# Peptides against a protein of PDB entry 4GXB, part 136

Target 1, 277 residues: chain A of PDB entry 4GXB
Amino acid sequence: VPTEEVSLEVLLSNGQKVLVNVLTSDQTEDVLEAVAAKLDLPDDLIGYFSLFLVREKEDGAFSFVRKLQEFELPYVSVTSLRSQEYKIVLRKSYWDSAYDDDVMENRVGLNLLYAQTVSDIERGWILVTKEQHRQLKSLQEKVSKKEFLRLAQTLRHYGYLRFDACVADFPEKDCPVVVSAGNSELSLQLRLPGQQLREGSFRVTRMRCWRVTSSVPLPSGSTSSPGRGRGEVRLELAFEYLMSKDRLQWVTITSPQAIMMSICLQSMVDELMVKKS

## One batch from the design tools (peptide; made by RFdiffusion4, then SolubleMPNN)

Design b2_p22_1_s3 (from b2_p22_1, 10 letters changed)
Fold by OpenDDE base, seed 2:
Structure b2_p22_1_s3 (fold): chain B 277 residues (1-277), chain A 22 residues (1-22)
Amino acid sequence: as target 1 above (277 residues)
Amino acid sequence: EVLPLEAIDEERLKKLKEKLEK
């Protein structure tokens, strides 16, 4: 792609648009810096955020596709898909809420975290009781962003990334699940027929390994679920988990977001490694 | 019903670290 100056749209978690002038040849960090500059985010806080490729759903929710890598050209990455559904989103890129303290010290950082958190609550990524919702609303009305975040930090799945509904082979084959990544775990929420909502927690520290596989289903005469066109690539995330003492079990998640899930896993592991060094 | 949260397996974490460093 020829090097040209272009206007690139980067969205915040809440859908707020940030327009930056960049070169088509600018790498992810260059674009991130441009976004930071546009937002007046200090340079020392840039590292707490990343750019993500997402698909915007009809309801305005984001389906995270992947984190943009350092060597990528965000303009090319998003435009090459030739679909307006794909967007670049700025989001915090750490898991431990302790890092919020660093970010919250800055007005812009605070605003970014606040906007993200509000959005995550609105989208149901953060699980909130009725009473908690009332409290959050009160704080929001008072525009007490710090207090809002402090309360939010105590909420279930705070800081998690929620994925689209998908399928796992746990606890049963072809089980519909909602996967969320955060707090060094994959949370699998499921409701089996006639049962209450259940949540399985898979801590990354108990994962021996994981892998993403891509396969093209053979045209087997089996009734393809009406929504998967013939020949669609099937992505799976499989991880080997220590279920109990000396018992390893593979868990496989079938999801178009398998790549993003693996990125989350790696990111969580990396963060844990940093904390332990 | 929430399944029990698994405790941090430090040994496994160590192994993961070693794997990442190779």
Scores: peptide ipSAE 0.010, ipTM 0.440, DockQ to the pose 0.057
Fold by OpenDDE base, seed 5:
Structure b2_p22_1_s3 (fold): chain B 277 residues (1-277), chain A 22 residues (1-22)
Amino acid sequence: as target 1 above (277 residues)
Amino acid sequence: EVLPLEAIDEERLKKLKEKLEK
């Protein structure tokens, strides 16, 4: 693509649009800096955020595809997909809520965290009780953003990324699950017929290894589930987990977001390593 | 309800963490 000046749209978690003028040849960091400048986010806070490629669903929800890498050209990455459903989203890119303290000291940082958190609650990524919901609404009405965040930080799955419903082979084969990544774990929520909601917690520190695989299902004459076109690539995330003493077990998640899940795993591991250094 | 995970072997967990950090 020839180097040209273009207008690029970057969305916040709440769907707010940020338009930036960039070059088609600008890399991810260049675009991120442009977005920061547009928002008046200080340079020292840029590192707490990243750009993500997402697919916008019909209901306006975002399905995270992947994190944009440093060498990528965001304009090319999003436009090459030739679909308007793909968007670039700005989101915080750390897991430990302790880093919120650094970000929320700045007005713009505070607003970004607040908007993201509100969106995550509204989308059901952060789990709230009825009482907690009441408290959060009260704080929103008072426009107490700091207090709102402090309360939110105590909520279940605060800081998690929630993925689209998918399938796992745990605890049973072909089990429908909802996967969330955060706090150095993958949380698998599932409801078996006639049972209550259950959650499996898979800590990254107990994962021996993980891998992503892609396969093309053979056109088996059996009725493919309505909606997946014949021949769609199946992505799987498999990880080997230490279930008990000297007992490793493979868990496999079948999801179009398997790549994003693996990125989250690596990111969580990386952050843990930084904290130990 | 949390899926039952068997008791954590702290020693094995420690070893695994060390491997992941190397």
Scores: peptide ipSAE 0.009, ipTM 0.428, DockQ to the pose 0.043
Fold by OpenDDE base, seed 4:
Structure b2_p22_1_s3 (fold): chain B 277 residues (1-277), chain A 22 residues (1-22)
Amino acid sequence: as target 1 above (277 residues)
Amino acid sequence: EVLPLEAIDEERLKKLKEKLEK
């Protein structure tokens, strides 16, 4: 692609548009810096955020596709998909809520965390009770962003990334699940026939390894799962998990977001390693 | 030991979602 100056749209979690002038040849970090400058985010806080490729759904929700890598050219990455549903989103890129303290010290950082958290609650990524919702709304009406975040930090799945409904082979074969990543775990929410909603936790510290695989479904006359068109690439995340002492078991999640899940796993592991050093 | 699957209070979550959509 010829190097030229272009206007690139980057979205915040709440859908707010940030327009930046960049070169088509600018790498992810260059674009991130441009976005930070546009928002007046200090340089020392840039590292707490990343750019993500997402697919915008009809309801305005974001399906995270992947984190943009350092060597990527964001303009090329998003435009090459030739669909307006794909967007670039700015989001915080750490898992430990303790890092919120660093970000919240700055007005712009505070606003970014607030906007993200409000959006995550509205989208049901963060789980709240009726009473908690009332309290959050009260704080929102008062525009008390710090207090709002402090309350939000105590909520279930705060800081998690929620994925679209998918399928896992756990606890049973072809089990519909909703996966969320955060707090050094994959949370699998599922409801088996005749049962209540349950949540299973898979801690990254108990994962021996993981991998992403892609396959093309063979034209088998068997009922392809509703919604998978013939010829669509099937992505799977498989991880080997320590279920008990000396008992490893593979768990496989089938999802178009398998790549994003693996990125989350690696990111969580990396963060844990930094904390141990 | 792997944490067992725990029951989630779905009813509370559903009610909250309904409230947020209103």
Scores: peptide ipSAE 0.017, ipTM 0.498, DockQ to the pose 0.046; fails the geometry check
Fold by OpenDDE base, seed 1:
Structure b2_p22_1_s3 (fold): chain B 277 residues (1-277), chain A 22 residues (1-22)
Amino acid sequence: as target 1 above (277 residues)
Amino acid sequence: EVLPLEAIDEERLKKLKEKLEK
């Protein structure tokens, strides 16, 4: 792609549009800096955020595809897909809520976290009771962003990234599940026939290894999950988990977001390493 | 056909766990 000046749209978690003038040759960090400048986010807070490639669903929700890497050219990465469904999104890029304290000290940082949190609650990524929802709504009406975030930080799956409904082979084969990543774990929510909603917690510290694989379904294979077109690539995330003392078991998640899940796993591991250092 | 896209080395992960447990 020839180097030229372009207007690039970057979305916040709530769908707010940020337009930045960048070069087609600008790398991820360059674009991120441009977005930060447009928002008046201080330079020392830029590192708490990242750019993500997402697919916008019909309901306006975002399906996260992957985090943009440092060497990538965001303009090229999004436009090469030749679909208006793909967007670039700015989101916080850490897991421990303790880092919120650093970001919240700045007005712009506070606003970004607030907008993201509101959106995550509205989308059902953060789980709230009826009473908690009432309390949150009251705080929104008072425009008390700090208090809102403090309450939100105590909620189930605060700071988690929720994936689209997919399939796992745990606890049974071909189980429909909703996967969320956060707090150094993968949370698998599922409902078996005649049972209540269950959650399986898979801590990254108990994962021996993980891998992402791709496969093309055989034309004769009845294994076409409903809704996948003939010839669509199947992605899987598999991890070997320490279920109990000296008992390892493989768990496989079949999802178009398998790559994003692996990115989350690595990111959570990396953050844990930084905290111990 | 199954193609591995990403894999974490078991040895690297073992070292990580050891570090986290210390």
Scores: peptide ipSAE 0.011, ipTM 0.421, DockQ to the pose 0.060; fails the geometry check

Design b2_p22_1_s4 (from b2_p22_1, 11 letters changed)
Fold by OpenDDE base, seed 5:
Structure b2_p22_1_s4 (fold): chain B 277 residues (1-277), chain A 22 residues (1-22)
Amino acid sequence: as target 1 above (277 residues)
Amino acid sequence: EVLPLEAINEERLKKLKEKLEK
């Protein structure tokens, strides 16, 4: 793509649009800096956020595809897909809520975290009880953003990314699950027929290894996944997990977001390593 | 606790990303 000045749209978690003028040749960091400048986010807080490629669903929800890498050209990455459903989203890119303290000291940082958190709650990424929901709504009405965040930080799956419903081979073959990544784990939520909601927690520290694979299913008369076209690439995330002492077991998740899941795993591991140093 | 001994192959991941963009 020739180097040209273009207007690029970057969305916040709540769908707010940020328009920035960038070059088609600008890398991810350049675009991120432009977005930060537009929002008046201080330079020292830029590192707490990243740009993500997402697919906007019909209901306006975002399906995360991947994090944009440093060497990428965001304009090219999004436009090359030739579909308006793909968007670039700004989101915080750390897992430990302790880093919220640094971000929320700044008005713009606070607003970004607040908007993201509100959106995550509204989309059901953060799990709330009825009472907690009431408290959160009260705080929203009072526009008490700091208090809102402090309460939110205590909520289940705060800081998690929630993925689209998919399939896993755990605890049973072809089990429908909802996967969430956060707090150094993959959470697999499932409800088997006649059973209560169950959650499997897979801590990254107990994963020996993980891998992503792709395959093309043979055209069959019956598709097991409604909405997936025949011959679409199937992505799988498999990880070998230490279930008990000296007992390793492979768990495989079949999801179009397998790549994003793997990125989350690596990111969580990286953050843990930084904290240990 | 010991962190993962083996992570995803970065090269493979790159190839998969490229495939998704096609």
Scores: peptide ipSAE 0.008, ipTM 0.377, DockQ to the pose 0.171
Fold by OpenDDE base, seed 3:
Formats: C-alpha cells, sequence, structure tokens
Structure b2_p22_1_s4 (fold): chain B 277 residues (1-277), chain A 22 residues (1-22)
C-alpha cells in the first residue's frame, strides 16, 4: 500500500470516536501514540492501553476479533476487511486491577477507565446485583468516577473480557457456554438443563499448554452451530488442564473468537511473568 | 484437516510454573 496521509477512526469502549491523522504505513504503536496525543494521555500511560480489532454488532456491542500486533498497520488491517462493521477500539491492556491505581491518577486515564467500566457494566461483562446497580447509578449521576471505579473493582468479572456465546466440550460434549477471560483465568459459564448457572474456572497457571486450530467441517459432519454454512472455517481453542493431581484433561472451546481467547491467555501469562520478575 | 494456528511456547510456560512454585 502506498504511503498516504489518512484519517483513521478509533473508538473508545463507550463508542466515542477519536479521529487521528496518520500514515497508512504507521504501525500500531504510531497509531496508539497518535490516539494518546489526541486524548492528551501522558506518554507514560500509553503502555497500559492497546488497540483491538472488533466487529460491531447490530446492537452496538463489540465482538473482539484480535489485538493489533506491534508491527501491524492498523489502517490496512481494518480497511482490508472491506466491512464497516469492523472497528479499531482502544481498551486497557492489563488484567490486574492494581494497575488501575497508576492510570486513574491522571484525569485522562481516569476518564478512559471510567468509560470502559461503564460500558462493560452496560454490556453485562461485569456482573452486578440490583443493589450494586443502584449504587453504581447513584455514583454515575454524581459523576464520582473514582468512587465508581473503586466499587466496580469489587464486582464479579471486573476487568474481564466477555466473549460471544459459544460451545465447549466441558463439562459435556457440545455444551453452550459463555467464556470470559480475566484474573489469570478463563471463566466458563453454563446452564445445564434443570440446573442453576454454573461457572467453571480454568486458571492459566494450571494449563500445561493450549493451541488454536482451524478446520473445515466435512460435508457429512453435523455442524452443531445453527447458521454456519457448509465449508466455513471452524476455530477451536484447546487447552490441557491439570484438573487434579496428576490428572490432565483437554478442554476444547469452539468459537470464532478462539484466536482472541489465545491472545488473552498469552497476555495473562505475560503479565504474571512481569509480576514475578 | 486440522491446522494449528497458534501454540504456546512450552518452554516459557514451564519456566513460569517453576517460578510460581517457588
Amino acid sequence: as target 1 above (277 residues)
Amino acid sequence: EVLPLEAINEERLKKLKEKLEK
């Protein structure tokens, strides 16, 4: 692609649009710096955020496709898909809520975390009770952003990335599940017939390995997923998990977001390594 | 046909586990 000046739209979690003038040849970090400059985010806080490729759903929700890599060209990455539903989103790129303290010391950082958290609650990524929701609304009305975040940090799945409903082979074959990544785990929420909502926690520290695979379903294979046409690529995330002492078991998640899930796993592992160093 | 797209650096994971057990 020839090097040209272009206007690139980057969205915040709440859908706010940030327009930046960049070169088509600008890499992810260059674009991120441009966005930071536009928002007046200090340079020392840039590393707490990343750019993500997402698909905007009809209801305005974001389905995360992948994190943009350092050497990617964001303009090319998003425009090559030739669909307006694909967007670039700025989001915090760490898992431990302790890092919020560093970010919220700055007004712009605070606003970004606040906007993201509000959006995550509204989208149901962060789980809240009726009473908690009332408290959050009260704080939101008062524009008490710091207090809002402090309360939010105590909520279930704060800081998690929630994926679209998909299928896993755990605890049963072809089990519908909702996967969320955060706090160094994959959380699998499921409801079996006649049972209450259950959550399985898979800690990354107990994963021996994981892999993403792609396959084309055979014509004779019953695609359990309603609406996938014959010949569509099936993505799976499989991980080998230490269920108990000396008992390893493979768990396989079938999802078009398998790549994003693996990126989250790697990111969580990387963060743990940094903390232990 | 199953094609692996991504795989963990098993060595890195092993090192991480060793550090966490310490």
Scores: peptide ipSAE 0.010, ipTM 0.480, DockQ to the pose 0.074
Fold by OpenDDE base, seed 4:
Structure b2_p22_1_s4 (fold): chain B 277 residues (1-277), chain A 22 residues (1-22)
Amino acid sequence: as target 1 above (277 residues)
Amino acid sequence: EVLPLEAINEERLKKLKEKLEK
């Protein structure tokens, strides 16, 4: 692609548009710096955020596709998909809520965390009771962003990334699940027929390894699940988990977001390693 | 055709092995 100056749109979690002038040849970090400059985010806080490729759904929700890598050219990465549903989103890129303290010290950082958290609550990524929702709305009406975040930090799945409904082979074969990544775990929510909502926790510290595989379904005459068109690539995330002493078991998640899940796993592991050094 | 992307954390693997040996 010829190097030229272009206007690139980057979205915040709440859908706010940030327009930046960049070169088509600018790498992810260059674009991130441009976005930070546009928002007046200090240089020392840039590392707390990343750019993500997402697919915008009809309801305005974001399905995270992957984190943009350092060597990527964001303009090329998003435009090559030739669909307006794909967007670039700025989001915080750490898992430990303790890092919120560093970001919240700055007005711009505070605003970014606030906007993200409001969006995550509205989209049901963060789980709230009726009473908690009332309290959050009251704080939102008062525009008390710090207090809002402090309350939000105590909520279930705060800081998690929620994925689209998918299928796992746990606890049973072909089980519909909703996967969320955060707090050094994959949370699998499921509701089997006639049962209550259950949540399975898979801690990354108990994963020996994981892999992403891609396969093309063979034209088997068997009823492919109604939503998978013929010829769509099937992505799976498989991880080997220490279920008990001396018992390793593979768990496989079938999802178009398998790549994003693996990125989250690696990111969580990396963060844990930094904390131990 | 299956294209595997495998990620292994050596340090975590070491710790898991230690747990399995206890």
Scores: peptide ipSAE 0.014, ipTM 0.502, DockQ to the pose 0.041
Fold by OpenDDE base, seed 2:
Structure b2_p22_1_s4 (fold): chain B 277 residues (1-277), chain A 22 residues (1-22)
Amino acid sequence: as target 1 above (277 residues)
Amino acid sequence: EVLPLEAINEERLKKLKEKLEK
């Protein structure tokens, strides 16, 4: 792609548009810096955020596709898909809420975290009770962003990335699940017929390994679920988990977001490693 | 055709096992 100056749209978690002038040849970090500059985010806080490729759903929610890598050209990455559904989103890229303290010290950082958190609550990524929702609303009305975040930090799945509904082979084969990544775990929420909502927690520290597989289903005469067109790539995330003492079990998640899930896993592991050093 | 991308977390698992054995 020839090097040209272009206007690139980067979205915040809440859908707010940030327009930056960049070169088509600018790498992810260059674009991130441009976004930071546009937002007046200090340089020392840039590392707390990343750019993600997402698909915008009809309801405005984001389906995370992947984190943009350092060597990528965000303009090319998003435009090459030739679909307006794909967007670049700025989001915090750490898992431990303790890092919020660093980010919250800056007005812009605070605003970014606040906007993200509000959005995550609105989208149901962060789970809230009715009472908690009332409290959050009150704080939001008062525009008490710090207090809002402090309360939000105590909520279930704060800081998690929620994925689209998908299928897992746990606890049963072909079980519909909602996967969320955060707090060094994959949370699998499921509701089996006639049962209450259950959540399985898979801590990354108990994962021996994980893998993403891409496969093209052979046209086997089996009833392709009507929604999967013939020839669609099937992505799976499989991880080997220490279920109990000396018992390893493979868990497989079938999801178009398997790549993003693996990125989250790696990111969580990396963060844990940084804390241990 | 299956294209595998694998990440290994063996060290962490080892440490966990060691803790559980104590």
Scores: peptide ipSAE 0.015, ipTM 0.488, DockQ to the pose 0.041

Design b2_p22_2_s1 (from b2_p22_2, 11 letters changed)
Fold by OpenDDE base, seed 3:
Structure b2_p22_2_s1 (fold): chain B 277 residues (1-277), chain A 22 residues (1-22)
Amino acid sequence: as target 1 above (277 residues)
Amino acid sequence: EPPEKKFMSDEEFQKAVQELLS
């Protein structure tokens, strides 16, 4: 692609648009810096955020596809897909809520975290009771952003990334599940017939390994994921998990977001390693 | 088949398992 000056749209988690003028040859960090400058985010806080490729759903929700890599060209990455449903989103890129303290010290950082958190609650990524929802709404009406975030930090799945409904082979084969990543774990929520809602917690510290596989189902194969056309690529995330003493078991998640899940796993592991150093 | 990604080496994992289960 020839080097040209272009206008690139980057969305916040709440769908707010940030327009930046960049070169088609600008790498991810260059674009991120341009977005930060546009928002007046200080340089020392840029590292707390990343750019993500997402697919915008009909309801305005985002399905995360992957994190943009450092040597990637964001303009080319998003435009090459030739679909307006694909967007670039700015989101915080750390997991430990303790890092919120650093970001919240700055007005722009505070606003970004606030907007993201409000959106995550509205989308049901962060789980709230009726009473908690009332308290959050009261704080939102008062525009008490710091207090809002402090309350939100105590909520279930705060800081988690929620994926689209998919299928897993745990606890049984072909179980419909909702996967969320956060707090150094994958959370698998499911409801089996005649049972209550269950959550399986898979801590990354108990994962021996993981892998992403890609396959093309055979036309005659009954194992096509419901809703996918014949010949579509099937992605799976498999991880080997320490279930109990001396018992390792493979768990496989079938999802178009398997790549993003693996990115989250690696990111959580990396953060843990930094904290231990 | 893509290579497996690991949280830690097999040796480190086995050590961690023993520590966790002790």
Scores: peptide ipSAE 0.029, ipTM 0.651, DockQ to the pose 0.019
Fold by OpenDDE base, seed 2:
Structure b2_p22_2_s1 (fold): chain B 277 residues (1-277), chain A 22 residues (1-22)
Amino acid sequence: as target 1 above (277 residues)
Amino acid sequence: EPPEKKFMSDEEFQKAVQELLS
């Protein structure tokens, strides 16, 4: 692609559009810096955020595809897909809520976290009770962003990334699940027939390894979900989990977001390693 | 009434799974 100056749209978690003038040859960090500059985010806070490739759903929700890599060219990455449903989103890129304290010290950082948190609640990524929701709404009406975040930090799945409904082979084969990544775990929410909603937690510290595999379904495979064309690549995230002291078990999640899940796992592990150092 | 969401610890979930598989 020839190097040209282009206008690139980057979305915040709440769908707010940030237009930046960048070069087609600008790498992820260059674009991120441009976005930060446009928002007046200090340079020292840039590292708390990342750019993500997402698919915008009909309801305006974002399906996270992957984090843009450092060597990647965001303009090329998004435009090469030739679909308007794909967007670049700015989101915080850490898991430990303790880092919120650093970000919240800055007005722009605070606003970004607030907007993200509001969006995550609205999208049902953060789980709230009726009473908690009332409290959050009250704080939102008062525009008490810090207090809002402090309350939100106590909520279930705060800081988690929620994935689209998918399928796992755990606890049963072809089990519909909703996966969320956060707090050094994968949370699998499932509802078995005739049962209440259950959540299983898979801590990354008990994962021996994980892998992403891609396969092309053979035409004869009856397990094509009705909406997947016969030729769609099937992505799976498999991880080997320490179920008990001497028992490792593979868990496989079939999801178009398997890559993003693996990125989350790696990111959570990396953050844990930084904390231990 | 929305069904009560039971959040299980890793251990509780594993136990529940074992019970289902048994």
Scores: peptide ipSAE 0.018, ipTM 0.471, DockQ to the pose 0.024
Fold by OpenDDE base, seed 5:
Structure b2_p22_2_s1 (fold): chain B 277 residues (1-277), chain A 22 residues (1-22)
Amino acid sequence: as target 1 above (277 residues)
Amino acid sequence: EPPEKKFMSDEEFQKAVQELLS
């Protein structure tokens, strides 16, 4: 692609649009810096955020596709898909809520975390009780962003990424599940026939390994996942989990977001390694 | 109303899964 000046739209988690003028040859960091400058985010806080490729759903929700890589060209990455449903989103890129303290010290950082958290609650990524929701609304009405975040940090799945409904082979074959990544785990929510909603946790510290596989379903294969037509690429995330002492079991998640799930796993592991050092 | 969500610990979940696989 020839080097040209272009206008690139980057969205916040709440759908707020940030327009930046960049070169088509600008790498992810260059674009991120441009976005930070546009938002007046200090340079020392840029590292707490990343750019993500997402697919915007009809309801305005974002399906995360992947994190943009450092040497990637965001303009090319998003435009090459030739679909307006694909967007670039700015989001925090750490898992430990302790890092919120660093970001919240800055007004812009605080606003970004607040907007993201509000959006995550509205989208049901963060799980709230009726009473908690009332408290959050009260704080939102008062525009008490710090107190809002402090309360939110105590909520179930705070800081998690929620994926689209998909299928896993656990606890049984072809089990519909909702996967969320956060707090060094994959959370699988499932409802078995005649049972209440259950949530299982797979801690990354108990994962021996994971892999993403790509396959083309055979024409005779039943596409069990809603929205995948015959012949569409099937992505699977498989991880080997330590279920008990000296007992490893493979768990396979079939999802178009398998790549993003694997990125989350790696990111969580990397962050844990930084903390141990 | 969203059904009451039961959150299981890793150990509880593993136990429940074993029971289901059994």
Scores: peptide ipSAE 0.018, ipTM 0.485, DockQ to the pose 0.024
Fold by OpenDDE base, seed 1:
Structure b2_p22_2_s1 (fold): chain B 277 residues (1-277), chain A 22 residues (1-22)
Amino acid sequence: as target 1 above (277 residues)
Amino acid sequence: EPPEKKFMSDEEFQKAVQELLS
């Protein structure tokens, strides 16, 4: 693509649009800096956020496709898909809520975290009871952003990224699950017939390894994932997990977001390694 | 198949396991 000045739209988690003037040749960091400048986010806080490629669903929710890599050209990455459903989203890129303290000290950072958290609650990514929801709404009405975040930080799946419903082979073959990544784990929520909602927690510290694989289903094969057309590429995330002492078991998640899941795993591992150093 | 990514070495993993189970 020839180097040209273009207007690029970047969305916040709540769908707010940020328009930035960039070059088509600008890399991810360049675009991120432009967004930060537009928002008046200090340079020292830029590293707490990343740009993500997402697909906007019909209901306005975002299906995360992947994190944009450093070498990528965001304009090219999004426009090359030739579909208006693909967007670039700014979101915080750390997992430990302790880092919120650094970001919250700045007005713009506080606003970004607040907007993201409100959106995550509204989307059901953060799990709340009725009473908690009432408390959150009260704080929101008062526009007490710091107090809102402090309460939100105590909630189940705060800081988690929720994926679209998919299929796993755990606890049984072809189980419908909702996967969420956060707090150094993958959470698999499922409801089996006649059973209550169950959650499987898979801590990254008990994952020996993981991989993403791709395959093309055979026309005659019953391997078509629900909702996928014939001939579509099937993506799977598989990880080897320590279920108990001296017992490793492979768990496989079939999802078009398998790549994003693997990115989350690596990101969580990287953050843990930084904390240990 | 793409190569597997490991969180830690086998030795480190075993140590972590022991710590978690202790």
Scores: peptide ipSAE 0.193, ipTM 0.818, DockQ to the pose 0.020

